# Peptides against a protein of PDB entry 3C2G, part 10

Target 1, 209 residues: chain A of PDB entry 3C2G
Amino acid sequence: IRTFDLLGLLLHDSDAIDGFVRSDGVGAITTVVQYPNNDLIRAGCKLLLQVSDAKALAKTPLENILPFLLRLIEIHPDDEVIYSGTGFLSNVVAHKQHVKDIAIRSNAIFLLHTIISKYPRLDELTDAPKRNRVCEIICNCLRTLNNFLMMWIPTPNGETKTAGPNEKQQVCKFIEIDILKKLMSCLSCEGMDTPGLLELRSTILRSFI

## One batch from the design tools (peptide; made by RFdiffusion4, then SolubleMPNN)

Design b1_p9_3_s2 (from b1_p9_3, 5 letters changed)
Fold by OpenDDE base, seed 1:
Structure b1_p9_3_s2 (fold): chain B 209 residues (1-209), chain A 9 residues (1-9)
Amino acid sequence: as target 1 above (209 residues)
Amino acid sequence: MSYKKLVEE
């Protein structure tokens, strides 16, 4: 735990973060968070989020790391772990087609829907910190979905990747009224990027309906 | 439409 705290303090600039990633830092964290210690898992996932924008991730093999993280955020009960994990996922797939492919093969689209679905509506949460954290998790999931959907949008030249039938079906689940209501409820949270959320909503609604 | 990233505060 103390080691991850120290790394969090030291990794304050992009060069240091990139150096950590080049030294297989993501793999090291992933190994450590396999121990049954919730505090360690929380700290490790937070550190993953902190390094999730590193340029060196483009050169890092994620074939074993990403499926493990997806399984972790599927089953772990701690919202802080879910927040960090979904945040990491959203960032790591953004500009990396090969990482998107790994995530999709590992059932990431369905998982994102599952995560959103398991949380109560924000209006049912009276504790403001909890409500805000849940909102942020939902936003992380939707951001990740947006980044997936971008690869299936036709280019001006008519070239586009095509989603498989299973992926299309999974994406269509995000237009369920419950999901849309949860997204709309996030717009009322303080500190949220309202224009960004509206863009995400529009992207989801336009993709397969 | 653009790719989105989480900005941590």
Scores: peptide ipSAE 0.234, ipTM 0.857, DockQ to the pose 0.161
Fold by OpenDDE base, seed 5:
Parts: sequence; structure tokens; C-alpha cells
Structure b1_p9_3_s2 (fold): chain B 209 residues (1-209), chain A 9 residues (1-9)
Amino acid sequence: as target 1 above (209 residues)
Amino acid sequence: MSYKKLVEE
């Protein structure tokens, strides 16, 4: 725990973060969080989030790491872990097609829907910090989806990756009324990036029209 | 449509 805290304090510089990642720091964290210690898992996932935008991740083998993380956020009950994990996922897949491919093969699209679905409606959450955290998790999931959807947008040369039938079906689940209501409810959360949420909503909806 | 990143405040 203290080690991760220390790393978190030291890794504020982008070059330092990149150096950590190049030294298989992500692999090291994922090894540590395999132990059944919730505090360790929480701290490790938070650190993952902190390094999730490192450029060096493009050169990091994630074939084993990413499926493990996906499984973790599928089953772990701690919202902080889910927040960190989904945040990491959203960042790590951005601008990295090969990482998207790994995630999608690991059923990430369905998982994102599952995560959103497991949380109650925000209006049923009376605790503001909890409500905000849930909202942020939902946003992380939707942001991740947005980043996936980019791969199916036609390029200027007319080339487009086509989603498989299963992928299309899984994506279609995000236009369910329950999902849309949860997204809309996030707009009422205090301190949220409302413009960002609206943009994300627009992007997702347009992807289905 | 653009890639989005989580920015922690």
C-alpha cells in the first residue's frame, strides 16, 4: 500500500510515468493486485489509472494484463476499483487499435454494459459521494465505448473495420432505455463535466443512427 | 467524433 502511494506521489511527471511503464510497471502492478487484498487491489488499480495515459503503453504487451483487469472489474465489489479500472481501460484503448482488439476479444463491450447495468439508478442513491462515483464509472464505461466506436467510423479512404454480429448486438444494448436513463441522470450530478457528458451522449447516439 | 480521455481533477 505504501509503495503504491509513494509511486503515486513520485509519478507526476509524464517522463517518469513513461519510464515506469517501460520498465514493466503495469505488469508489476497487475502481479501485485492478484493477491486477495482489497487495499492492495484498490491502490494498485488507482496507480494503473495514474499511468494509463502513458505513451509507453503503446509498446507494452497487454495480452495478459488487459484480460486480467477486465475480469477484476467484472467481479470486484469496490467502486473505487471499478472506477480506476474502467478509467484505465478508457485511456489505454484510446489511439491504440491493437489494445482495442485485445479488449474486444476479451468481451469488453459486454462487460461495459454489465458494469453500467449493475448499478442502481442515480436517483435511488442518496449519498452524494456514492452517486458521483457511480456516475463517473458510467462515464468511464461510455467513454471506453466511444473509443471503441471510433474504429468503425469510415476513414477518408473509405476503409472501415466492420463490427462482427456479436459486437453489433452488444453495442446495441447501450441504446436501451435503462442505459440512456442512467446517462441522463449523470447530468444532474454535482461536479460532473456536463458538456463532456453531453458530447459523449451525442456521439454514442449518432453511432446508432 | 474524437477519442476521449479521463482527466482526473
Scores: peptide ipSAE 0.227, ipTM 0.855, DockQ to the pose 0.162
Fold by OpenDDE base, seed 3:
Structure b1_p9_3_s2 (fold): chain B 209 residues (1-209), chain A 9 residues (1-9)
Amino acid sequence: as target 1 above (209 residues)
Amino acid sequence: MSYKKLVEE
């Protein structure tokens, strides 16, 4: 715990973060979070989120790391771990086709739906901090989905990959009424990026037109 | 349409 706290205090700028990642820092964190200590897991996942936009991640092999993280966020009960993990996922797949491919092969699309589905409606959460955290998790999931969907949207100048039949079926689950209601409920949360959420909604809906 | 990243406050 103290080690991760110290690292968090040292990693204040992008160069330091990038140096940490180049030194296999992500691998070190993922090794540590495999131990059955919830405090350690929480701290480790938070640190992963903090380094999730590092440029050096483009050169980091994620074939073993990403499936492990997906399994962790599938089963771990702590919202802080889920927040950090889904945040990391959303960032690491951005602009990285090979990482998207790893995630999709590891059933990430279905997992995102599962995560959203396990949380109650935001209007049923009376505790504001809890409600906001859940909203952020849902947003992280939808952002990740958006980043996947972007690869299948035709661009004027580019060949678009076609989603496989399984991926299409999994994406279709996100237009369920309950999922859409949860997305809409996030728009009422204080401090949320409402324009961003609306864009995500539009992207999801356009993927079915 | 652009890729989105989480920005922590």
Scores: peptide ipSAE 0.232, ipTM 0.857, DockQ to the pose 0.162
Fold by OpenDDE base, seed 2:
Structure b1_p9_3_s2 (fold): chain B 209 residues (1-209), chain A 9 residues (1-9)
Amino acid sequence: as target 1 above (209 residues)
Amino acid sequence: MSYKKLVEE
């Protein structure tokens, strides 16, 4: 915990973050969060989120790290861990095709749906901080999905990857009425990026046109 | 359409 606190204080500079990542910092955190200590797991995942946009991640092998993190956010009961983990996922897959491929092979699309599905409707949550955190988690999941969908949108250069049949089927689950209702409920959360959520919704829906 | 990233405040 003290180590993560120190790192959290030091990692406010992009070059320092890149240096940490180049030194296998992500692997180190992943090793630490394997211990059954919730405080340690929470702190570690928060640190992962803080370094999740590092340029050095493009050169970091994530074949073992990413599946582990996906399993963690699938089963861990702490919303703070889920928030940090889904946030990390959304950022790390952005602009990195090879990372997207690892995530998709590790059933990330289905996992995102599972995470959204396990939370109650936001209107059933009376605690505002809890409601907002759940909303943020849902947004992280949808952002991650958006970043996946971008890979299947034709580029001006005519190059496009085609989603496999299983991937298409899993994406189709996000247009289920219950998922859409949860997305819509997030629009009413205080401090949320409503335009951003609407854009995510549009991207999801357009993927089926 | 653009890639989106989470920015924590």
Scores: peptide ipSAE 0.230, ipTM 0.855, DockQ to the pose 0.162

Design b1_p9_3_s3 (from b1_p9_3, 5 letters changed)
Fold by OpenDDE base, seed 2:
Structure b1_p9_3_s3 (fold): chain B 209 residues (1-209), chain A 9 residues (1-9)
Amino acid sequence: as target 1 above (209 residues)
Amino acid sequence: MSYKVLSEE
């Protein structure tokens, strides 16, 4: 615990974060969070989130790390772990095609749907901190989905990857009324990136029209 | 635009 807290305090500088990542820091965290200690898992996933936008991650092999993290956020009951893990996923796939490909092969699209589906409607959550955290998790999932969808949107230059039939089917699950209601409920939460959620909504709808 | 999750400071 103290080591992750210390690392968290030291990793406020972008160069320090990049140095940590270049030194296989993400692999080290991934090793530590394999221990059945919820405090270690929480602290480790928080640290992953803190380094998730490091430029050095573009050169880091994630073939073993991403599938492990995806499995962790699939099964772990702690919202703080899910928040940090989905946040890491959202950031790490951003602008990195090879990382998107690893995530997709690891069934990330379906997992994102599963995570959103596990949470109750936000209007059923009376505790404001809990409601906000759940909203943030849903937003992280939807942001990650948007990062995937962007690969399949035609660019003016005509180079588009085509989503496979399985990916299309998995994406289609996000237009389910329950998912759309949860997306809409997130728009009412304070401190949320409402413009970003609206853009995502538009992207999802455009992907199916 | 790729959305970045702001890590809580």
Scores: peptide ipSAE 0.162, ipTM 0.789, DockQ to the pose 0.116
Fold by OpenDDE base, seed 1:
Structure b1_p9_3_s3 (fold): chain B 209 residues (1-209), chain A 9 residues (1-9)
Amino acid sequence: as target 1 above (209 residues)
Amino acid sequence: MSYKVLSEE
C-alpha cells in the first residue's frame, strides 16, 4: 500500500477530508506526483479525486496546482491518471468562478478536446472495463466543459460573461462530428449520467445559436 | 447545473 492509498483509506468523512485540504494536502499530493513513478502518480491522482469536492478547496490557492495537473493529464498515458485528473478538474471548477478562470487561462477547454480526440470510438473497444473507463473520461471532460459553458449563457436579466474569441473558437471544436459521435456513444453506456450528458449536448448546441 | 464526479472507491 502506497502512502496515498493509506490516506485514501483513512479519509472517509467530510471533516477529515476538509482537514486534509486545509492542511495543504492538495499541494502536498501535487508535489509528490512530480516524481517519475507511475504507481505514485496513479495513487496521488486518485486521492486528488477523492478530496476534489471538499469545501476547503474554495479557500485553497490553485494558481500553481491546477496548471500542473492540466499538464499532467495532457501527457500521461495511464487512463487511471486521466480519469482521476479529469474528475478532479470537473469537481474543483464546480461552483467556483475563480477556479474556472484559472483553468480557462491554462487552456483547459482545448485540453478537454484533445483528451476526447485521443481516445478511439467506444464501439472499437472490445474490453468492457477499458470501454467503461474511456467513457467515464469522456464524460468527465464534457461535464467540465458544461461547467465552463454555463458561465456564458445569457440569464433572463441580461447579465452574462462573454467568452473571448479564442474560447469561442475552442468551444466550436466540440461540435465536430467525431466529438458528437463519442458523446452519443457515452449516452448508450450503462451507469452514465444520461440527463447530464443530454443537458451538455443542449448547452453546446445553444452556444452556437 | 454543476456536475460532480463521484469517486468509485
Scores: peptide ipSAE 0.082, ipTM 0.750, DockQ to the pose 0.115; fails the geometry check
Fold by OpenDDE base, seed 3:
Structure b1_p9_3_s3 (fold): chain B 209 residues (1-209), chain A 9 residues (1-9)
Amino acid sequence: as target 1 above (209 residues)
Amino acid sequence: MSYKVLSEE
């Protein structure tokens, strides 16, 4: 716990973060969060989120890390862990086709739907901090989905990868009315990227046209 | 566009 707190306090500089990642810091965190200590898991996942945009991640093998993290966010009950884990996932797949492929093969699309489905409607949450955290988690999931969907959108100059039948079926679950309502409810949350959420909605809907 | 999640301090 104290070690991750110390690392969190020291990793305010982008070069320091990149140095940590180059030294297999992500592997070290993932090793530590395998212990059945919720405080350690929370602190470790928070640290993962903090380093999730490091340039060195492009050179880090994620074949063992991503499936582990996906399993963690599937089963862990703590919203802080889910927030950090989905945030890490969203950032790490960004602009990295090979990482997207690992995530998709690891059933990430279905998992994102599962996570969103586990949370109540935001209008049922009276506690503002809880509501905001849930909204952020849903947004992280939808952002991650959007990063996948963008691979299959025809670009004027590009060979469009076609989604496989399984991926297409998994994507189809996101047009369920309950998922769409949760997306729409996030638009009313303060401090949210409303334009980004509207783009996500548009991308999701266009994927079915 | 790929969106970056801002880490909360």
Scores: peptide ipSAE 0.168, ipTM 0.796, DockQ to the pose 0.115
Fold by OpenDDE base, seed 4:
Structure b1_p9_3_s3 (fold): chain B 209 residues (1-209), chain A 9 residues (1-9)
Amino acid sequence: as target 1 above (209 residues)
Amino acid sequence: MSYKVLSEE
């Protein structure tokens, strides 16, 4: 069992996770994953994913952490790292406007498009585990995008944050036929939440119509 | 609705 796997076993309840996060656990993980050790990077990113929904993250300064993670998932070749990192990103920006703002300033929208674009068509992937992991990564990216799009949906009070012109342009890239085909192909992957993917598809498409 | 990714156990 790797150190981070053991730590993950200890972080089974929300209070323990919150305690870890309050103790700068996310910062500690990000420090560890800076070492050029792929096993540590994989384990660390997996642990990040495990704590990514912690309530304490809303109070954690992420100004240094998010840009680092974004750079990591931009350059790292391992799908497990990309999966965990995009999953973390999706969860951490959920329901946290200030975190969304940090991510957007750090060019997250464009990065999500880049990540989706770099993967081959799923029909070209003969290995089922690989294909499923790629599907999950694509879904994580699209979920993250959806979490960003949610900030531009009118609130009941009529207040809408407006996307900047750059953000709008970056979002528009997701209506490319290649991106849409990849989203649709994910519906054919085993073990995927098909209803959730259909909902996501509908939300994304409605944001552009 | 915001989406959440579940970690693999």
Scores: peptide ipSAE 0.038, ipTM 0.693, DockQ to the pose 0.129

Design b1_p9_3_s4 (from b1_p9_3, 4 letters changed)
Fold by OpenDDE base, seed 1:
Structure b1_p9_3_s4 (fold): chain B 209 residues (1-209), chain A 9 residues (1-9)
Amino acid sequence: as target 1 above (209 residues)
Amino acid sequence: MSYRKLSEE
């Protein structure tokens, strides 16, 4: 059992998780996963996912951590790492505008598109565990995208952030037929966040109308 | 607007 696996077993409640995060646990994990050990990287990213909903993360600087994780997901060809990393991303950007800004500056939108694009269609996957994992990854990417897009939807009060031209162009790639088909395929998978996927579909469509 | 989070494994 790796150290990160042990930590994952010990972190059973929100208070313990918050304690770990307050002690710079996220920074410690990101330091350790820099070593070229696939098992360690996988375990570390899984632990990141486990602590990604911690309340204490609101007080944790992510300016160095988040870009590093995004780069790791970009270059590491491991479904478990990608699953954990995209899950972490989706959770940490939720309800945190400053974290969204860091992610966007770190080319997160383009990365999400790249991740979805590299996987085969779900109907081409005969292995159920693999198919489910791929579906979960796509769902994580789409959930994250939805969190970004919501910032740019006009509110009744007229106060909205404006996406830059590059961000708009990157978002436009998600209306490609291949991406839309993958989104629809995820809706057919059991246990997926169907309401979230439907919300994203609506948000994407509204962003271009 | 309610943001959704991934449930922990």
Scores: peptide ipSAE 0.164, ipTM 0.824, DockQ to the pose 0.163
Fold by OpenDDE base, seed 5:
Structure b1_p9_3_s4 (fold): chain B 209 residues (1-209), chain A 9 residues (1-9)
Amino acid sequence: as target 1 above (209 residues)
Amino acid sequence: MSYRKLSEE
């Protein structure tokens, strides 16, 4: 745990982060978080989030790492793990089609829906820190979804990847009234990525119209 | 296409 803290302190420089990633740092973290220690898992996932925007990740094979992380998020009822994991997912799929493909094949869309669905409505949360964290998680999920949906939006050149029938069905779940209410509730939270949520709303509407 | 990333403080 102290090691991850130290790494977190040292990895404030983008070059250092890239160096860590190039040295298979992501693989090292995923190895460490396989141990059934909640503190270790939290620290590892937080570190993953910290390096999730590294340029070197474009050259890192994520075929084994990403499915593992998705499974970890699925089975761990820990808000910090889920926050870090969904944040990582959001960042690593951004601008990386091959990573999106891995995530989608690993049922990421369904997982995102599951995560949002399991949390109570924000208005039912009286604890402000908890409410904010839940909102952030939902935002991470929705941002990730937006990144996926963008690949299916027709480009001016007429080339669009078509979502498969399973993906379409999974995306359709996000128009459920409960999900929409949670999305709207996040807009009322201070300090949230409101522009991102609005963009997602627009993207969803475009996807279903 | 602008992809948004999580900005952590």
Scores: peptide ipSAE 0.157, ipTM 0.818, DockQ to the pose 0.164
Fold by OpenDDE base, seed 2:
Formats: structure tokens, sequence, C-alpha cells
Structure b1_p9_3_s4 (fold): chain B 209 residues (1-209), chain A 9 residues (1-9)
């Protein structure tokens, strides 16, 4: 725990973060969070989030790391772990087709749907910090989904991949009325990027037109 | 196409 706190304090610039990643820092964190200690898992996932936008990740093999993290998010009921994990996922799949492919093969789309489905409606949460954290988690899930959908949208200058039948089916689950209601409820949360949420929602809906 | 990233607080 203290080690992760120290690392979090030291990793304030992009060069330090890249240095950590180049030294297999992500692998080190994933090794440490295998121990069944909730505080350690929280700290480790938070640190993963902090390094999730590092340029050095482009050269880091994630074939073993990403499935492990997805499984951790799937089985761990801790909001802080889910927040950090979904945040990490959203960042690492951005602009990286090979990472998107790993995530999708590891059932990430279904997992994102499951996460959103399991949380209560935001209007049922009276505790503001809890409500905000849940909203942030839902936003992380939607951002991740948007990043996946972008690979299937035709671009003027490139060949677009076509989503497989399984992926299409999983994406269709996000237009369920209960999911849409939860997404809409996030728009009322304080401190949330409302324009961003609207954009993500629009992208999801346009994927079916 | 804007890929969105979660910015660290």
Amino acid sequence: as target 1 above (209 residues)
Amino acid sequence: MSYRKLSEE
C-alpha cells in the first residue's frame, strides 16, 4: 500500500510515467493486485489508471494484463476498483486497435453492460459521493464502448472493420430502455461532462442507423 | 472522430 502511494506521488509527469511503464510497471502492478487485499487492489488499480494514458503502453504487451484486469473488475464489487479499472480500460483501448481486439475477445463489451446493469438508478442513490462515483463508472463504460464503436464507423480515408455478429448483439444490449435510462440519469449529476455523455449516447444510437 | 480519455484529477 505504501509503495503504491509513493509511486502515485512520484508519477506526476509524462516522462516518469513512461519510464515506469517501460520498466514493466503495469506488469508489476498486476502481479501485486493478485493478492487478496482490498486496499492493495484499490491502490494498484488507481495506479493503473494513473499510467493508463502513457505513450509507452503502445509498446507494452497487454495480452495477459488486460484479461486479468477485466476478470478483476467482473468479480470485485468495490466501486473504487471498478472506477479505476473501467477508466484504465477506456484509456488503453483508445487509438489502439490491437488493444481493442484483446478487450473484445475478453468479453469486454458484455462486461461493460453487466456493470451498468448491476448499479441502481442514480435517482435511488441519496448519498452524493456514491451517486457521483456510480455516474463516473457508467461514463467510463460508455466511453469504452464508444472507443470500440469508432473502429466500426466508416472513415473517409480508411477501411473499416465490420463488427461480428456477437459484437453486434452485445452492442444492441446498450439500447435497452433500462440502460438508456441510467445513461440519461448521469446527465443530472454534478461535475459530469454532459456534452461528452450526449456525444457518447449519440454515437451508440447512430451505430444502429 | 474524438476518442475520449479519462483525465486524471
Scores: peptide ipSAE 0.160, ipTM 0.819, DockQ to the pose 0.164
Fold by OpenDDE base, seed 4:
Structure b1_p9_3_s4 (fold): chain B 209 residues (1-209), chain A 9 residues (1-9)
Amino acid sequence: as target 1 above (209 residues)
Amino acid sequence: MSYRKLSEE
């Protein structure tokens, strides 16, 4: 725990973050979070989130790391773990097609839907901190989804990856009324990435129209 | 294509 906190304090410099990642820091974190200590898992996932934008991640093999993280998020009903994990996921899949492919093969789209579906409606949450955290998690999930959907939007150059039938089916689940209501509820939360949510809405509409 | 990332405080 203290080690991760220390690393978090030290890793404010992009070069330091890259250095950490190049030294297999992500692998080290994933090793540590395999221990059944919730505090350690939280701290580790938080640190993952903190380094999730590292340029060096483009050169880091994520074939083992990403499925592990997805599984961790799936089995841990901890909001902090889910927040950090979905945040990490959203960042690492951004601009990285190969990482998107790994995530998709690891059923990330379905997992995102599952996460959103498991949380109550925001209007049912009376505790403001909890409500905000849940909203942030949903936003992370939706941002990740947006990043996936963007790869299937036709580029001006006419080259578009086509979503497979399974992926398309999984994406279709996000137009369920319950999911849409949760999306809309997030738009009303203060401090949320409203532009991102609006972009997602647009992307979804483009994907289904 | 604009990708958005989560920025932590």
Scores: peptide ipSAE 0.161, ipTM 0.821, DockQ to the pose 0.162

Design b1_p9_4_s1 (from b1_p9_4, 6 letters changed)
Fold by OpenDDE base, seed 4:
Structure b1_p9_4_s1 (fold): chain B 209 residues (1-209), chain A 9 residues (1-9)
Amino acid sequence: as target 1 above (209 residues)
Amino acid sequence: EELGAARPV
């Protein structure tokens, strides 16, 4: 725990973060969070989120790390772990096609839907900190989905990838009325990235037209 | 646009 706090102090410097990632820091955290200690798991996943935008991640082999993290956020009951893990996932797949491919092969699209579906409606949560945390988790899942959907939008050169039939079927689950209501509720939460959620809405619409 | 998550404070 204290080691993660010390590393957290270094996380205000982008070069220090990149140095940590280049030294297999993400692999080291992944090893630590395999122990059945919820405090270690929470601290480790928080640290993953803090380094999740590192440029060095583009050169980091994630073939073993990413499937492990996906399994962790599938089964772990702690909202703090889910928040950190989904936040890491959204950032790590951004602008990295090979990482998106690993995540999709590891059933990430379906998992994102499962995570959103397991939480109650925000209007049923009276505790403001809990409501905000749930909103942030839903937003992290939807941001990740946005980053996947962007692969299937034509580039300036006219090239585009085509989603497979299974991926298309899994994406279609996000137009369920319950999911759409949760997206709309997140737009009303204070401190949320409202412009980003509006961009996601635009991306979803473009994917179905 | 591709989207990221905010870092915890």
Scores: peptide ipSAE 0.194, ipTM 0.835, DockQ to the pose 0.548
Fold by OpenDDE base, seed 1:
Structure b1_p9_4_s1 (fold): chain B 209 residues (1-209), chain A 9 residues (1-9)
Amino acid sequence: as target 1 above (209 residues)
Amino acid sequence: EELGAARPV
């Protein structure tokens, strides 16, 4: 715990973050969070989120790290772990096709749907901090989905990767009325990336035409 | 367009 707090203080410098990642810092965090301590897991996942935009991640092997994080998110019913983990996932897959492929092979699409489905509607949450956290989690999941869907959208140049049959089936679950209602509810939350959510809505709709 | 990195909150 204290070690992660110390590292967190160093994370105000982008070069320090990049240096940490180049030194296998992400692997070190994933090793530490294997111990069954909720405070340690929360702190470790928060630190992962803080380094998730590091340039050095493009050169970091994630074949073992990413499946482990996805499993951690799957088994922990902790909003702080889910928030940090989905935030890390959304950032680490951005503009990195090889990382998207690892995540998808590790059932990330199914997991994202499961996470969104388990949370109540935002209008049922009276506590503002809880409502905002749930909204942020849903937004992280949907941002990650957007980044996956972008690789299957036809480009003017006629080169399109085709989603496999399993991926298509999993993506189809996101047009469920419950999921769409949760997306729309997130658009009404203050401080959210409304343009990003609108882009996601457009991407989802285009993926089913 | 790919949605940019979630800002580290």
Scores: peptide ipSAE 0.171, ipTM 0.828, DockQ to the pose 0.471
Fold by OpenDDE base, seed 3:
Structure b1_p9_4_s1 (fold): chain B 209 residues (1-209), chain A 9 residues (1-9)
Amino acid sequence: as target 1 above (209 residues)
Amino acid sequence: EELGAARPV
């Protein structure tokens, strides 16, 4: 706990964060969060989120790290861990085809659907902090999905990667009425990235129409 | 476009 607090106090600028990642900081955190201590897991995943946009991640081997994190966010009951983990996932796959490929091979698309499905509708949550946290988790999942779907949208150059049949089937689950309603409810939450959610909506529509 | 995550405040 105290070690991650200290790191949190030191990692206020992008250069310090990038230096931490270059020094295998992500590997160090993932080692620590393998211990069955919820406070360490929470603090470690929060730190992962804080470093998730580091440029050095493009050069970091994630073949072991990413599948571990996916398993963690699949099973962990704490919303703070899920928030941090899905936030890290959404950011780390952005603009990194090789990271997307690792995530997809590790059933990330199906996992994102599972996570969204675990939470109640936002209109059923009366506690505003809880509602906002759930909304943020759903947004992180959907943002990650957007980044996957972008691989299969035709570019102006006419080249596009084709999704496999299993990937297509998993993506089709996101057009379920319950999922769409949760997406729409997130647009009504204050302080959310509404432009990003609208971009996702556009991406989904372009993928299915 | 692709979407990144916000850092926790």
Scores: peptide ipSAE 0.182, ipTM 0.827, DockQ to the pose 0.529
Fold by OpenDDE base, seed 2:
Structure b1_p9_4_s1 (fold): chain B 209 residues (1-209), chain A 9 residues (1-9)
Amino acid sequence: as target 1 above (209 residues)
Amino acid sequence: EELGAARPV
């Protein structure tokens, strides 16, 4: 715990973050969070989120890290772990085809749907901090999905990958009425990335045309 | 556009 707090105090600039990642900092965090301590897992996932936009991640082997993180999110019902983990996932897959492929092979699409499905509707949450955290988690999941879908959208000037039949089936789960209602509820939440959610809605619709 | 803008943590 104290070590992660110290690292958090040092990681205030992009160069320090990038240096940490180049030094296998992500691997170090994933090693430490293997200990069955919830506070340690929370702190480690928070630190992962803090470094999730590092340029050095494009050169970091994530074949062991991503499946581990996805499993961690799957088995821990902790909102802080899920928030940090889905935030990390959304950022790390962005603009990185290889990372998207690892995540998808590790059943990320299904996991994202499962996470969204397990949370109550935002209108059922009276506690504003809890409602906001749930909204942020849903947004992280949906942002990750958007980044996956972007690889399958036909571009006028580019080669487009085709989603496999399993991936298509898993994506189709996100047009369920329950998921759509939760997406729409997030659009009404203050302080959310409403433009990003609207972009996702557009991306989903285009993926089914 | 990919929604990969680093959310401020």
Scores: peptide ipSAE 0.163, ipTM 0.818, DockQ to the pose 0.441

